# Peptides against a protein of PDB entry 3J47, part 38

Target 1, 121 residues: chain A of PDB entry 3J47
Amino acid sequence: IRLTNQLKSLKGLQSKLKDVVEYLDKVINKELPINHTILGKLQDVFNLLPNLGTPDDDEIDVENHDRINISNNLQKALTVKTNDELMVIYISNLVRSIIAFDDLIENKIQNKKIQEQRVKD
Target 2, 26 residues: chain B of PDB entry 3J47
Amino acid sequence: NAQYHLLVKQGDGLLTKLQKYGAAVR

## One batch from the design tools (peptide; aimed at target 2 V8)

Design b2_p26_3_s2 (made by RFdiffusion4, then SolubleMPNN; from b2_p26_3, 15 letters changed)
Fold by OpenDDE base, seed 3:
Structure b2_p26_3_s2 (fold): chain B 121 residues (1-121), chain C 26 residues (1-26), chain A 26 residues (1-26)
Amino acid sequence: as target 1 above (121 residues)
Amino acid sequence: as target 2 above (26 residues)
Amino acid sequence: ELDEKLEEMNRLRENVHKLLEEIEKQ
């Protein structure tokens, strides 16, 4: 029963990761705004990932050492991949904020030039 | 990882320059 | 002063565009 639940959780994480990649591509393409709810759920999954990789201290059967190492390596690889995706989202947001501030500064400069011209006329 | 940390550092540097510019336009 | 600030803003914008292109290549 425990192995089937871990496989189901891993498949659910992989599906969510794919949905996050597709969402990131749409965000890069400016088709959609960042969904804070997806980011929050991904952070919650990361905060739960340490708890998904700790076998409850009840039943260390010494025969599962190779299966635990494969699970931990796959979980670490998924964690790295999702951290890379979160960083791409963060930078994309940073860049959008920078462009929006640049446009605001340019608009302020233009408004100031228009006011200075109206005072000279 | 390393290229991504470089990208984040460049973005933070850009944000800092933009903040200085915004303060100098005020 | 205003023209120097505009040039610095344009350099910032170009650096942002380069960072975006590097993100899109991954």
Scores: peptide ipSAE 0.302, ipTM 0.855, DockQ to the pose 0.063
OpenDDE base, seeds 1, 2, 4, 5: peptide ipSAE 0.246, 0.280, 0.278, 0.285; ipTM 0.838, 0.843, 0.845, 0.845

Design b2_p26_3_s3 (made by RFdiffusion4, then SolubleMPNN; from b2_p26_3, 15 letters changed)
Fold by OpenDDE base, seed 1:
Parts: C-alpha cells; structure tokens; sequence
Structure b2_p26_3_s3 (fold): chain B 121 residues (1-121), chain C 26 residues (1-26), chain A 26 residues (1-26)
C-alpha cells in the first residue's frame, strides 16, 4: 500500500510540476497572471512530502535503513526542486509587480503632464 | 544554486531600483 | 524641480527596461 501511494504521489507531483512549468511559460509569455491556487497546491504537496517518510508501523527490520535513507534523500531532492519552482514563481511575480509599478508611474507622469498643460491654458 | 543566487540578486537589485523610483515619484 | 524628477524617472524606467531585457535573455 505505501509504495503505491508514494508512486501515485510522485506521478501526481510530476503532473503538477509539468502544469506549473506550462503555467510559468504562459506567465513568461505575459499571457496569464500568477495563479495562487497552483502555488497553494504546490505548497500542499511540499507539506505532504515530510509525511511520506513516517512509518506508523514499528517493524524494526535492518534492511529498511538504506530504503529510508534513499526515501529521505529523494524527499530532500523533491523539497529542493519544489523550492526552486516556488522561487521561479516568486521571481515571476516580482517581475510582474515591477512592470505594473512602472506602468502606474508612467500613468502618474502622464497625469501630471496633463495637469500642467491645463494650468498653462 | 549559483545561477539561482545570481537571478535572486538581479531581482533584488531590480526591486531596490523600483523602490527608489516609487519614492522619487511620491 | 518637477522636470528634473521626470528626467530621473525616465532614467529609472530605462534601467528597469534594461533589467527586464536581461531577465528575458536568461
């Protein structure tokens, strides 16, 4: 049961990562705003990753130590990968905020120029 | 890691320039 | 004063645009 759940979670994560990459490509192409729901789902997957490593069953068998270490290393690698994706999304949000702020400033400049012209007329 | 830190530093540099711009517009 | 602030603002816009372009090249 556990291995099947890990494989299903990994496949689900892989599919979500693909969807996030496709979304990020659309974000880079200025086609869509950042979807907070995708971020929330990615964070939820991240928060579930620590829980993939806890056996609630007291079966002390010495052969599990290498598999637990491999699972922990994979979980750590997935954690790093998820962090990297969250950071790409953060940077994309930052860039959009920068563009929106530049546009706001340009609009303020234009409005000031229009007001100055109206005071001269 | 290193490319990531470079990208973050560039983003922070942009943000700092943007903040200075916003302060100059006020 | 206001014309000088507008010039500083245009310089800063140009710097933001340059940094956006560098980010698009990565």
Amino acid sequence: as target 1 above (121 residues)
Amino acid sequence: as target 2 above (26 residues)
Amino acid sequence: ELDEKLKEMEILRSKVHELLKKLEEQ
Scores: peptide ipSAE 0.259, ipTM 0.839, DockQ to the pose 0.055
OpenDDE base, seeds 2, 3, 4, 5: peptide ipSAE 0.243, 0.240, 0.218, 0.240; ipTM 0.832, 0.832, 0.827, 0.836

Design b2_p26_3_s4 (made by RFdiffusion4, then SolubleMPNN; from b2_p26_3, 14 letters changed)
Fold by OpenDDE base, seed 4:
Structure b2_p26_3_s4 (fold): chain B 121 residues (1-121), chain C 26 residues (1-26), chain A 26 residues (1-26)
Amino acid sequence: as target 1 above (121 residues)
Amino acid sequence: as target 2 above (26 residues)
Amino acid sequence: ELDEQLEKMEILRKKVHDLLEKLEKQ
């Protein structure tokens, strides 16, 4: 049971890492508006978090229930915290990309105005 | 959660506006 | 640590807002 739960948690983490990588690849490829897919994947992680902490109903004595619940709650809290950190990093990178794009647009407008002035002279 | 979703929505709104502007300047 | 992330998120919200306002004025 403990090893199976650790393997399940590790598989959940691996799936999440795969999802983050696939997301980063889609962002690099400019294929989608970045935020809906990440938000959806985080919702999926939050929806999977309850399932990572449910031991399937194999009979184990009442005395271990509190330690398992505390461990599962801590693991859920750590996973939520890690998700929030990854999301802050993501939004920070998104906003940096938006700022850089705004600056690029402004630079392009200025360059166009300079070129239009040079054609009138 | 709610503040995070709000920040994400604002970022999406800005990105969408910037994309429209970038397309209009092309 | 969580409070520092909330503060970073607030700074980010302000930057997004300022960019939205700049883009709306253009």
Scores: peptide ipSAE 0.330, ipTM 0.869, DockQ to the pose 0.039
OpenDDE base, seeds 1, 2, 3, 5: peptide ipSAE 0.293, 0.296, 0.308, 0.302; ipTM 0.859, 0.862, 0.867, 0.860

Design b2_p26_4 (made by RFdiffusion4)
Pose (drawn by RFdiffusion4):
Structure b2_p26_4 (pose): chain A 91 residues (1-28, 36-48, 72-121), chain B 26 residues (1-26), chain P 26 residues (1-26)
Amino acid sequence: IRLTNQLKSLKGLQSKLKDVVEYLDKVIHTILGKLQDVFNLNNLQKALTVKTNDELMVIYISNLVRSIIAFDDLIENKIQNKKIQEQRVKD
Amino acid sequence: as target 2 above (26 residues)
Amino acid sequence: EAEMEALEAKMDALNTKIHALLTKSE
């Protein structure tokens, strides 16, 4: 789902660029200003990425902890299944 | 870095315990 | 056993990513 959403966003840019190229050919405004703003707003993320890296590490650790918890419950389930099997054999 | 490594080390320690439990179950 | 191994493999992959990001922080 996230991927589909990202593709939709990129699609708009691609179409928008084509339109802009055609517009410029024909000319040979508010949208242009808006685009410029967006441009000013990955490069910048480079410095910001430094911080993101720290936060990514924390979100990785949390995921690890969740995976441990899920493994615990999984073991319990497996033990219950074994006990059920044993009871059936006894029967 | 050392502080960060500390938290990472603790997380690894818990992971080891969980692995040991899994081996005992097997 | 297969579900346990799958979760162990995911935990190892996460641990590797955590250590890789810690190394990048150095």

Design b2_p26_4_s1 (made by RFdiffusion4, then SolubleMPNN; from b2_p26_4, 15 letters changed)
Fold by OpenDDE base, seed 1:
Structure b2_p26_4_s1 (fold): chain B 121 residues (1-121), chain C 26 residues (1-26), chain A 26 residues (1-26)
Amino acid sequence: as target 1 above (121 residues)
Amino acid sequence: as target 2 above (26 residues)
Amino acid sequence: DEEEEKLLKNMEELRKKIHELLEKLK
């Protein structure tokens, strides 16, 4: 049961990561702002990843040390990967905010030039 | 990690330049 | 005029750096 749930969660994560990448491409292409819903879903997947590691306390068998280490390493690798995705999202927002502010500044300069011309006429 | 920190540093450098520019246009 | 030209140049440099960051993100 646990392995099948991990595989299903991994497939779900892979699908969501694909959706996030497609969204990031749209953000890079300036077509859409960052969707807080995708970020929230990614955070939810992250909050669910530690829960894939909770042993339900009902089977004592000492052979799982390697599987626990592999699961923890996979969770850590997934943690790093989604941190990297969140970071790409953050940078994309930062870059968009920078562009929007640059455009605002340019508009302000143009408006100031137009006002200075109107005072000289 | 290192490439990411470099990218973040470049973004912060841009933000700082943008803030200076915004302050000069006020 | 000279301060405005300097401001415009700084904007263009900022835009170029933003494009460089966007290309690194692709």
Scores: peptide ipSAE 0.296, ipTM 0.847, DockQ to the pose 0.059
OpenDDE base, seeds 2, 3, 4, 5: peptide ipSAE 0.261, 0.247, 0.283, 0.267; ipTM 0.834, 0.832, 0.842, 0.836; seed 3 fails the geometry check

Design b2_p26_4_s2 (made by RFdiffusion4, then SolubleMPNN; from b2_p26_4, 16 letters changed)
Fold by OpenDDE base, seed 1:
Structure b2_p26_4_s2 (fold): chain B 121 residues (1-121), chain C 26 residues (1-26), chain A 26 residues (1-26)
Amino acid sequence: as target 1 above (121 residues)
Amino acid sequence: as target 2 above (26 residues)
Amino acid sequence: DEEEKKLLEEMERLLKEIHELLKKLE
């Protein structure tokens, strides 16, 4: 039961990550703001990924060592992928902040020029 | 991992510059 | 005016650096 739930959660995470990528492409294209709800859900998934690998200590079977290593490697790979997505989100926010700041500077320059013209008239 | 840390460090450097410029325009 | 222009030029540089970082992540 627990493993099937992990696989289902993983598939759900993969689908959500795809949706995040598609959203990030729209953000990169300056079409949409970052959805804080998507970011929060991605962070929650990231925080849950380390916990998906805690075996409750109650099933001694030595045949699972390779499956546990594969699961841990997959969780680590997903953790890296999630970090990359968070980083793209972060960079996209940074780009937007820079653009908004550029617009602010340009507006300030224009306002200053208008004030200097009004003092000369 | 190393490329990720490099990219994060570059992003942090950009953030620090952005913050510095934001403070200079105020 | 010259300081604001320098600030704008540095922001354009930061935008280019960010675009390069995004391109490395794709």
Scores: peptide ipSAE 0.298, ipTM 0.847, DockQ to the pose 0.071
OpenDDE base, seeds 2, 3, 4, 5: peptide ipSAE 0.276, 0.275, 0.274, 0.259; ipTM 0.844, 0.846, 0.841, 0.835

Design b2_p26_4_s3 (made by RFdiffusion4, then SolubleMPNN; from b2_p26_4, 16 letters changed)
Fold by OpenDDE base, seed 2:
Structure b2_p26_4_s3 (fold): chain B 121 residues (1-121), chain C 26 residues (1-26), chain A 26 residues (1-26)
Amino acid sequence: as target 1 above (121 residues)
Amino acid sequence: as target 2 above (26 residues)
Amino acid sequence: DKEEEELLSEMERLLQKVHELLKKLQ
């Protein structure tokens, strides 16, 4: 359930991100007017995101290569951290399901024993 | 990655055993 | 796991594309 909800939320975010790309393509193609308020909010979202290494096409200085590597390493570290957190949640839900099934099986065995005893009396 | 896939496989194996046991108790 | 990893990779690609588009609008 929780992992399925996270996957659903991630798919929802992916859909919204595609809609943003389509909107920006329409603005670049002059099909829609530039909305400065939308652009400002998108910029705020990107400023809150740890720099996903965009090479600026205009200055291949050796100092930018180290910053791009740090940014890519931070992104990779966040992806690994997210994967580890999802794994812990998966294992926790699996263990809870195992315990709940074990208790249900034990309760069913006890109920059968009680019924068999009532038929012998 | 490899340890994660091993844990998932082990969990799926346990769930399958529990399902078989639940069916045998029916 | 593989579907989640593919989804994360596509999210990263889309974020990169949005950032590139924002730079073209500045």
Scores: peptide ipSAE 0.313, ipTM 0.787, DockQ to the pose 0.023
OpenDDE base, seeds 1, 3, 4, 5: peptide ipSAE 0.243, 0.290, 0.204, 0.195; ipTM 0.843, 0.776, 0.822, 0.814; seed 1 fails the geometry check

Design b2_p26_4_s4 (made by RFdiffusion4, then SolubleMPNN; from b2_p26_4, 15 letters changed)
Fold by OpenDDE base, seed 1:
Structure b2_p26_4_s4 (fold): chain B 121 residues (1-121), chain C 26 residues (1-26), chain A 26 residues (1-26)
Amino acid sequence: as target 1 above (121 residues)
Amino acid sequence: as target 2 above (26 residues)
Amino acid sequence: DSEMDKLLAEMERLRKKIHELLQSLQ
């Protein structure tokens, strides 16, 4: 039962990562705005991931050690993939903030130039 | 990892310059 | 890797534009 729940949670996480990648591709292509709810759910998954990796101290049969290493490698691979996705989101937001601020500066320069012209006039 | 940290540092450097510029234009 | 390279190129273009704006305000 516990292994089946871990595998189901991992498959759920993999599906969510795929959905986030597809969402990121749409955000990069300027088709959709960033959804903070997806980011919050990814952070919640990351905060839960360290708690999924503590086997309680009772009797690890030797056949489970290779499966635990595969699970840990898959969990690391999912963590790296989600970090890469969060990074792309962060950079995309940074670039958007830079563009919006560039436009704000240009608008301020234009407004200042209009005010200076009105004072001369 | 290192190339990513470099990209983030460059982005943060741009944000800092942008913020300084926005403060000077106020 | 190709998407990251495109994003780096776009950030470098933004950096150049901000630098030109800063120079035009001095």
Scores: peptide ipSAE 0.282, ipTM 0.850, DockQ to the pose 0.033
OpenDDE base, seeds 2, 3, 4, 5: peptide ipSAE 0.251, 0.210, 0.256, 0.261; ipTM 0.852, 0.830, 0.835, 0.846

Design b2_p26_5 (made by RFdiffusion4)
Pose (drawn by RFdiffusion4):
Structure b2_p26_5 (pose): chain A 91 residues (1-28, 36-48, 72-121), chain B 26 residues (1-26), chain P 26 residues (1-26)
Amino acid sequence: IRLTNQLKSLKGLQSKLKDVVEYLDKVIHTILGKLQDVFNLNNLQKALTVKTNDELMVIYISNLVRSIIAFDDLIENKIQNKKIQEQRVKD
Amino acid sequence: as target 2 above (26 residues)
Amino acid sequence: DELEELMDRIKENLDKVEKLMDELEE
C-alpha cells in the first residue's frame, strides 16, 4: 500500500514535468513558483539524515523487542499443542 | 557512542536469554 | 561509523530472531 502511494506521488511529478516541458516550448506561472519552493525544501536530508539515523536505530531496537515478545507467546502455543497431542494419544 | 552501545548491549543480552529458552524447549 | 555498526548489529540480531520464529513455527 505504501509503495502504491509513493508511486502515485512520483507519477504526478513525472506528468507535471512533461507538462512543464511542453509549456516552456509553447512559451518560446504560480505552478513554477510552487515547484521552486518544493525544490528548495535528499540533499538537505543529508545533514538531517544524521539525526534520522539515530531515530532509526531506536525504532529497530523496538522492533527487536516486539519480536522477542512474539517468540515468547509462540513457545507457549507450541507447548499447548504438544499437550493436546499427548492427551489425544492417551485417549 | 558509548551510551548508545550500552542500550544495544542490553538488547543483545535479552536476545541471548530468549535464545536459551528456545533451546531448552527444543 | 560506530553508530552504523551498531545499526547493522541490531539488524543482524533482528534477522536471527525472525529465523528462530520461522524455525519454531515449522

Design b2_p26_5_s1 (made by RFdiffusion4, then SolubleMPNN; from b2_p26_5, 16 letters changed)
Fold by OpenDDE base, seed 1:
Structure b2_p26_5_s1 (fold): chain B 121 residues (1-121), chain C 26 residues (1-26), chain A 26 residues (1-26)
Amino acid sequence: as target 1 above (121 residues)
Amino acid sequence: as target 2 above (26 residues)
Amino acid sequence: DDLDKLLELVKQRLLQVQKLIEELQA
């Protein structure tokens, strides 16, 4: 039962990662703003990942140790991958904020130039 | 991890420069 | 003139961040 739940959680995480990649592509293409709810849900999935590694009590034979190590390595790899995706999202937001600020500054410069011309006339 | 921290540091550095620019334009 | 220089520095830094994003996506 636990292994099937871990596999389902992993498949769910993989599907969610696909959704995040598709969302990131739309964000990169400037088609959509960043959804903080998607970020929050991804963070929640990450906060749940450490709980997938606690074996609560009962005798699981030596053959499951390799599968648990592979599952833990895959969970770590997925954690790294989603951290990278979250970082790309963060940087994309930062870039958008910078562009918006650049446009604001350019507008302020133009307004100052217009005011300086009006004072000279 | 290290590349992540480097990229975050670079982004923060850009944000700080942008903030300084905004303060100079005010 | 100082403001134009600062704008150019922001643009250059933005370009660097874009390159880093492309490197992380590859």
Scores: peptide ipSAE 0.242, ipTM 0.829, DockQ to the pose 0.034
OpenDDE base, seeds 2, 3, 4, 5: peptide ipSAE 0.205, 0.204, 0.219, 0.210; ipTM 0.796, 0.801, 0.807, 0.804; seed 5 fails the geometry check

Design b2_p26_5_s2 (made by RFdiffusion4, then SolubleMPNN; from b2_p26_5, 18 letters changed)
Fold by OpenDDE base, seed 4:
Structure b2_p26_5_s2 (fold): chain B 121 residues (1-121), chain C 26 residues (1-26), chain A 26 residues (1-26)
Amino acid sequence: as target 1 above (121 residues)
Amino acid sequence: as target 2 above (26 residues)
Amino acid sequence: KKRDELLELVQQGLEQVQKLIKDLEA
């Protein structure tokens, strides 16, 4: 049970880290991150958090219980930290999208001004 | 958590509006 | 007109995002 819980926790962390890396790679590639994918993954992480804290009902010696609780608390803390980091990245991508839209609008305004000037000449 | 979700929801709402206006300007 | 409305929406969005960043840093 303890080893199984640790392995499950490690697998969960590994999956989250992989998700973060994949997201960061998409950000580096200047692709507009699909906000839905990040939100969906964050929701999945939150839905998995209760499953990390379920004491499996098996009679494991009291001394092992405290160490499992500490490990679960550390995993929860790491998950919260990861979620906060993902949030910062999400907001940063929103800002980049807004800036890109602003630049597009400005370019369109400039193009219109150039066309209007050409019609007057 | 709740503040984060609210923030994300507001950002998504804004992005959706921007997309609609961007499509209307194209 | 539609472009001006889009620009205004982008500006409002940027302000909202800035507020949200400040709230996260606090």
Scores: peptide ipSAE 0.337, ipTM 0.863, DockQ to the pose 0.038
OpenDDE base, seeds 1, 2, 3, 5: peptide ipSAE 0.320, 0.304, 0.312, 0.296; ipTM 0.858, 0.858, 0.860, 0.848; seeds 3, 5 fail the geometry check

Design b2_p26_5_s3 (made by RFdiffusion4, then SolubleMPNN; from b2_p26_5, 15 letters changed)
Fold by OpenDDE base, seed 4:
Structure b2_p26_5_s3 (fold): chain B 121 residues (1-121), chain C 26 residues (1-26), chain A 26 residues (1-26)
Amino acid sequence: as target 1 above (121 residues)
Amino acid sequence: as target 2 above (26 residues)
Amino acid sequence: SKLDELLELVKRQLEQVQKLKAELEA
């Protein structure tokens, strides 16, 4: 039961990470969709993690319950850490994209100035 | 969690603005 | 003029994103 729940949680996290990576790739490719889906999936993971550690109503000794709770808390903490790391990557990519757009705009301004100068000559 | 969500929301807002600028430059 | 305005807006966004990045790294 515990190992199965851990595996399920890891699979969920893996799926979420995959989605985040896909989103980041889209951001890098200037598709830049809103991260609503990733946030939603993250929330789903967080909502599922506490439930994944709920032992089935069967006779689970108090000791097992405490161990399960500790494991769930640790797994939740790890998930939060992973989310934070992914967020840092996301924001970093946003910065990169903004810089790229800044350069693009500057290039267009320069091109416009060159054209204006050519018309005056 | 709340702080994380706030940061994500702010990032998404910036992304949206960035997209608008990209469209305007085209 | 419009392009200059867009540039300024992008710069402001960059500053905001940098702030968010710093907050996430903290």
Scores: peptide ipSAE 0.319, ipTM 0.859, DockQ to the pose 0.040
OpenDDE base, seeds 1, 2, 3, 5: peptide ipSAE 0.267, 0.257, 0.304, 0.300; ipTM 0.841, 0.841, 0.853, 0.850

Design b2_p26_5_s4 (made by RFdiffusion4, then SolubleMPNN; from b2_p26_5, 17 letters changed)
Fold by OpenDDE base, seed 4:
Structure b2_p26_5_s4 (fold): chain B 121 residues (1-121), chain C 26 residues (1-26), chain A 26 residues (1-26)
Amino acid sequence: as target 1 above (121 residues)
Amino acid sequence: as target 2 above (26 residues)
Amino acid sequence: SDLDQLLEEVIRQLQLVEKQIKELEA
């Protein structure tokens, strides 16, 4: 039962990660803004992933060792994928910040030009 | 991994420059 | 002029970051 629930949770996480990737692609294409709520949930999932990989020491029945290893490998693979997705999100946010600063700089340049013209008049 | 780290470092460097500029213009 | 140069550098770095993102997605 626990292993099945863990596998189901992992599948759910994988599906959610796919949705995040699709969302990130839309954000990169400037089709949608970043949803901070989705980002926060993804971070929470990532922070919980290490806790999902701790084999509960108590139910090491020898026969389930192979299934536990497969589950742990899947969790590790999902963790790596999630980390990559988080990095993409971070970079996307950084790019947005840079664009915002660029706009600020441009506005300041324009204001300086306007002031210089007023002094000449 | 290395490419991502490089990208992040470049972005951080740019952000730092922008912050310095924003502070100088302020 | 210094502000213009900084803006140009920001644009250049953004383009580099975009290229790296595309390379990572491939």
Scores: peptide ipSAE 0.299, ipTM 0.856, DockQ to the pose 0.033; fails the geometry check
OpenDDE base, seeds 1, 2, 3, 5: peptide ipSAE 0.202, 0.290, 0.266, 0.289; ipTM 0.813, 0.856, 0.842, 0.849; seeds 1, 2, 3, 5 fail the geometry check

Design b2_p26_7_s1 (made by RFdiffusion4, then SolubleMPNN; its pose is not in this set)
Fold by OpenDDE base, seed 1:
Structure b2_p26_7_s1 (fold): chain B 121 residues (1-121), chain C 26 residues (1-26), chain A 26 residues (1-26)
Amino acid sequence: as target 1 above (121 residues)
Amino acid sequence: as target 2 above (26 residues)
Amino acid sequence: DSELDELLKKMEELLRKIHELLEKLS
C-alpha cells in the first residue's frame, strides 16, 4: 500500500512536472503569465519529498534496498528536474521584471523631456 | 548541483543589479 | 541548459540597455 501510494504520488509528480514544462514553454513564448499557484504546489511537493525517503526502522528485506535506491534516484531526478523548472520560472520572472523596468525608465525619460520643455516655454 | 548553484548565483547577481538601478531611478 | 543560457544572455543584454537608458536620464 505505501509503495503503491509512493508510485502513484511519483507518477502524479511526473505528470505535474510535464504540465509545468508545458506551462514554462508557454511562458517562454509569452503566451501566459506565471501562475504562482503552480509554483507553490511544486514547492509543497518538494518539501514533502525528503519525508518520503525516511524508511521507518522496520527490517526492510534486501530486495527492497534496490527498489529504494531506484526510488531515491527517481526522487533525486525529479527534484533536479523540478529545481530546473523553478529556475526557468525564476529567470522568466526576472526577464519580465527587467522589461517592466525598461518601460519604467523610458516613461521617466519621456516625463523628464516633457518637464524640460515646459520650463523652456 | 554545482551548475544549478552557479546559475542561481548569476540570477541573484542580475537581480541585485536590477535593484540598484531601480533605486537610482526612484 | 542551452535555452536557459540563452535566456540569461538576453537578461544581461536587457540590463546593459537599462544601464544605457539610465545614463541618458542622469
Scores: peptide ipSAE 0.300, ipTM 0.851, DockQ to the pose 0.033
OpenDDE base, seeds 2, 3, 4, 5: peptide ipSAE 0.274, 0.293, 0.263, 0.282; ipTM 0.843, 0.852, 0.844, 0.847

Design b2_p26_7_s2 (made by RFdiffusion4, then SolubleMPNN; its pose is not in this set)
Fold by OpenDDE base, seed 2:
Structure b2_p26_7_s2 (fold): chain B 121 residues (1-121), chain C 26 residues (1-26), chain A 26 residues (1-26)
Amino acid sequence: as target 1 above (121 residues)
Amino acid sequence: as target 2 above (26 residues)
Amino acid sequence: EEELDKLLEEMQEILTKIHQLLKELE
């Protein structure tokens, strides 16, 4: 049950991330107007990400196109890193659930053995 | 990616075995 | 008992793979 709910939550997050990417692609292609509320929430999500490299103030002269590419590459690298972190958390919770279930099974076997012994005495 | 999918598949297999074992102990 | 021991072995293998993946992400 708990693991199935976590997997469902992770799938829900993956679906939402796809919807965000599709929305951003439509905004980039000028098919949709920039929704400031969605953009603000995305910015809040990015601001909750640990400070991903102050660009050293010394490369002010890279054309605006390269800065956009660096920002997109950083955002993409962040999305990948966040996905990998969520994945690690998921696996860690999976393993904890497996261990806890194993301990529960062992405890039930021991309790059954104790009950069977008490009926023989 | 590939190693992750293998790990998830292995974890799902283990969970299925644990569920079967838990049903046999009931 | 033997089925439980096999399950524990599979859990240990999964744990080892997780530790390796964590080390690659660090």
Scores: peptide ipSAE 0.293, ipTM 0.845, DockQ to the pose 0.105
OpenDDE base, seeds 1, 3, 4, 5: peptide ipSAE 0.278, 0.276, 0.279, 0.283; ipTM 0.834, 0.834, 0.836, 0.839

Design b2_p26_7_s3 (made by RFdiffusion4, then SolubleMPNN; its pose is not in this set)
Fold by OpenDDE base, seed 3:
Structure b2_p26_7_s3 (fold): chain B 121 residues (1-121), chain C 26 residues (1-26), chain A 26 residues (1-26)
Amino acid sequence: as target 1 above (121 residues)
Amino acid sequence: as target 2 above (26 residues)
Amino acid sequence: DEELDKKIKEMEELRKKIHELLKKLE
């Protein structure tokens, strides 16, 4: 459930980003009026998004290099933390499934013993 | 990653043993 | 891991494209 919800949330975020791109393309093509309030909110979202470092070849002033390295390290740390949390959930679900199967096998053994005893009486 | 794959492999090994036990009890 | 890394890369490409579009509207 939790892993599936995180993957669903990531897919939902990806879909929402595609919708934003499609909206901005329509605004650039003059199919829709420029909404300055939407543009400001999009800028705020980009400022809050972790700067997922890929240096594209546009003139990186040396002052931005330290901020990019910090953001990439933070994102990598968040990705590792998320992977570790997903791993713990996966193991916990696997262990619970194994215990539930063991209990089901034991229940079948007990039911078989009860039937064999009833045939001997 | 390597510890995760080891732990998944151990879980799959335990599940396979449990399946063999369940088949022997049927 | 690999599917997550692909999704992160796709999200970054979308982020770059939106940033370029915002810069054209400013």
Scores: peptide ipSAE 0.295, ipTM 0.771, DockQ to the pose 0.020
OpenDDE base, seeds 1, 2, 4, 5: peptide ipSAE 0.218, 0.248, 0.223, 0.271; ipTM 0.815, 0.758, 0.820, 0.851; seed 1 fails the geometry check

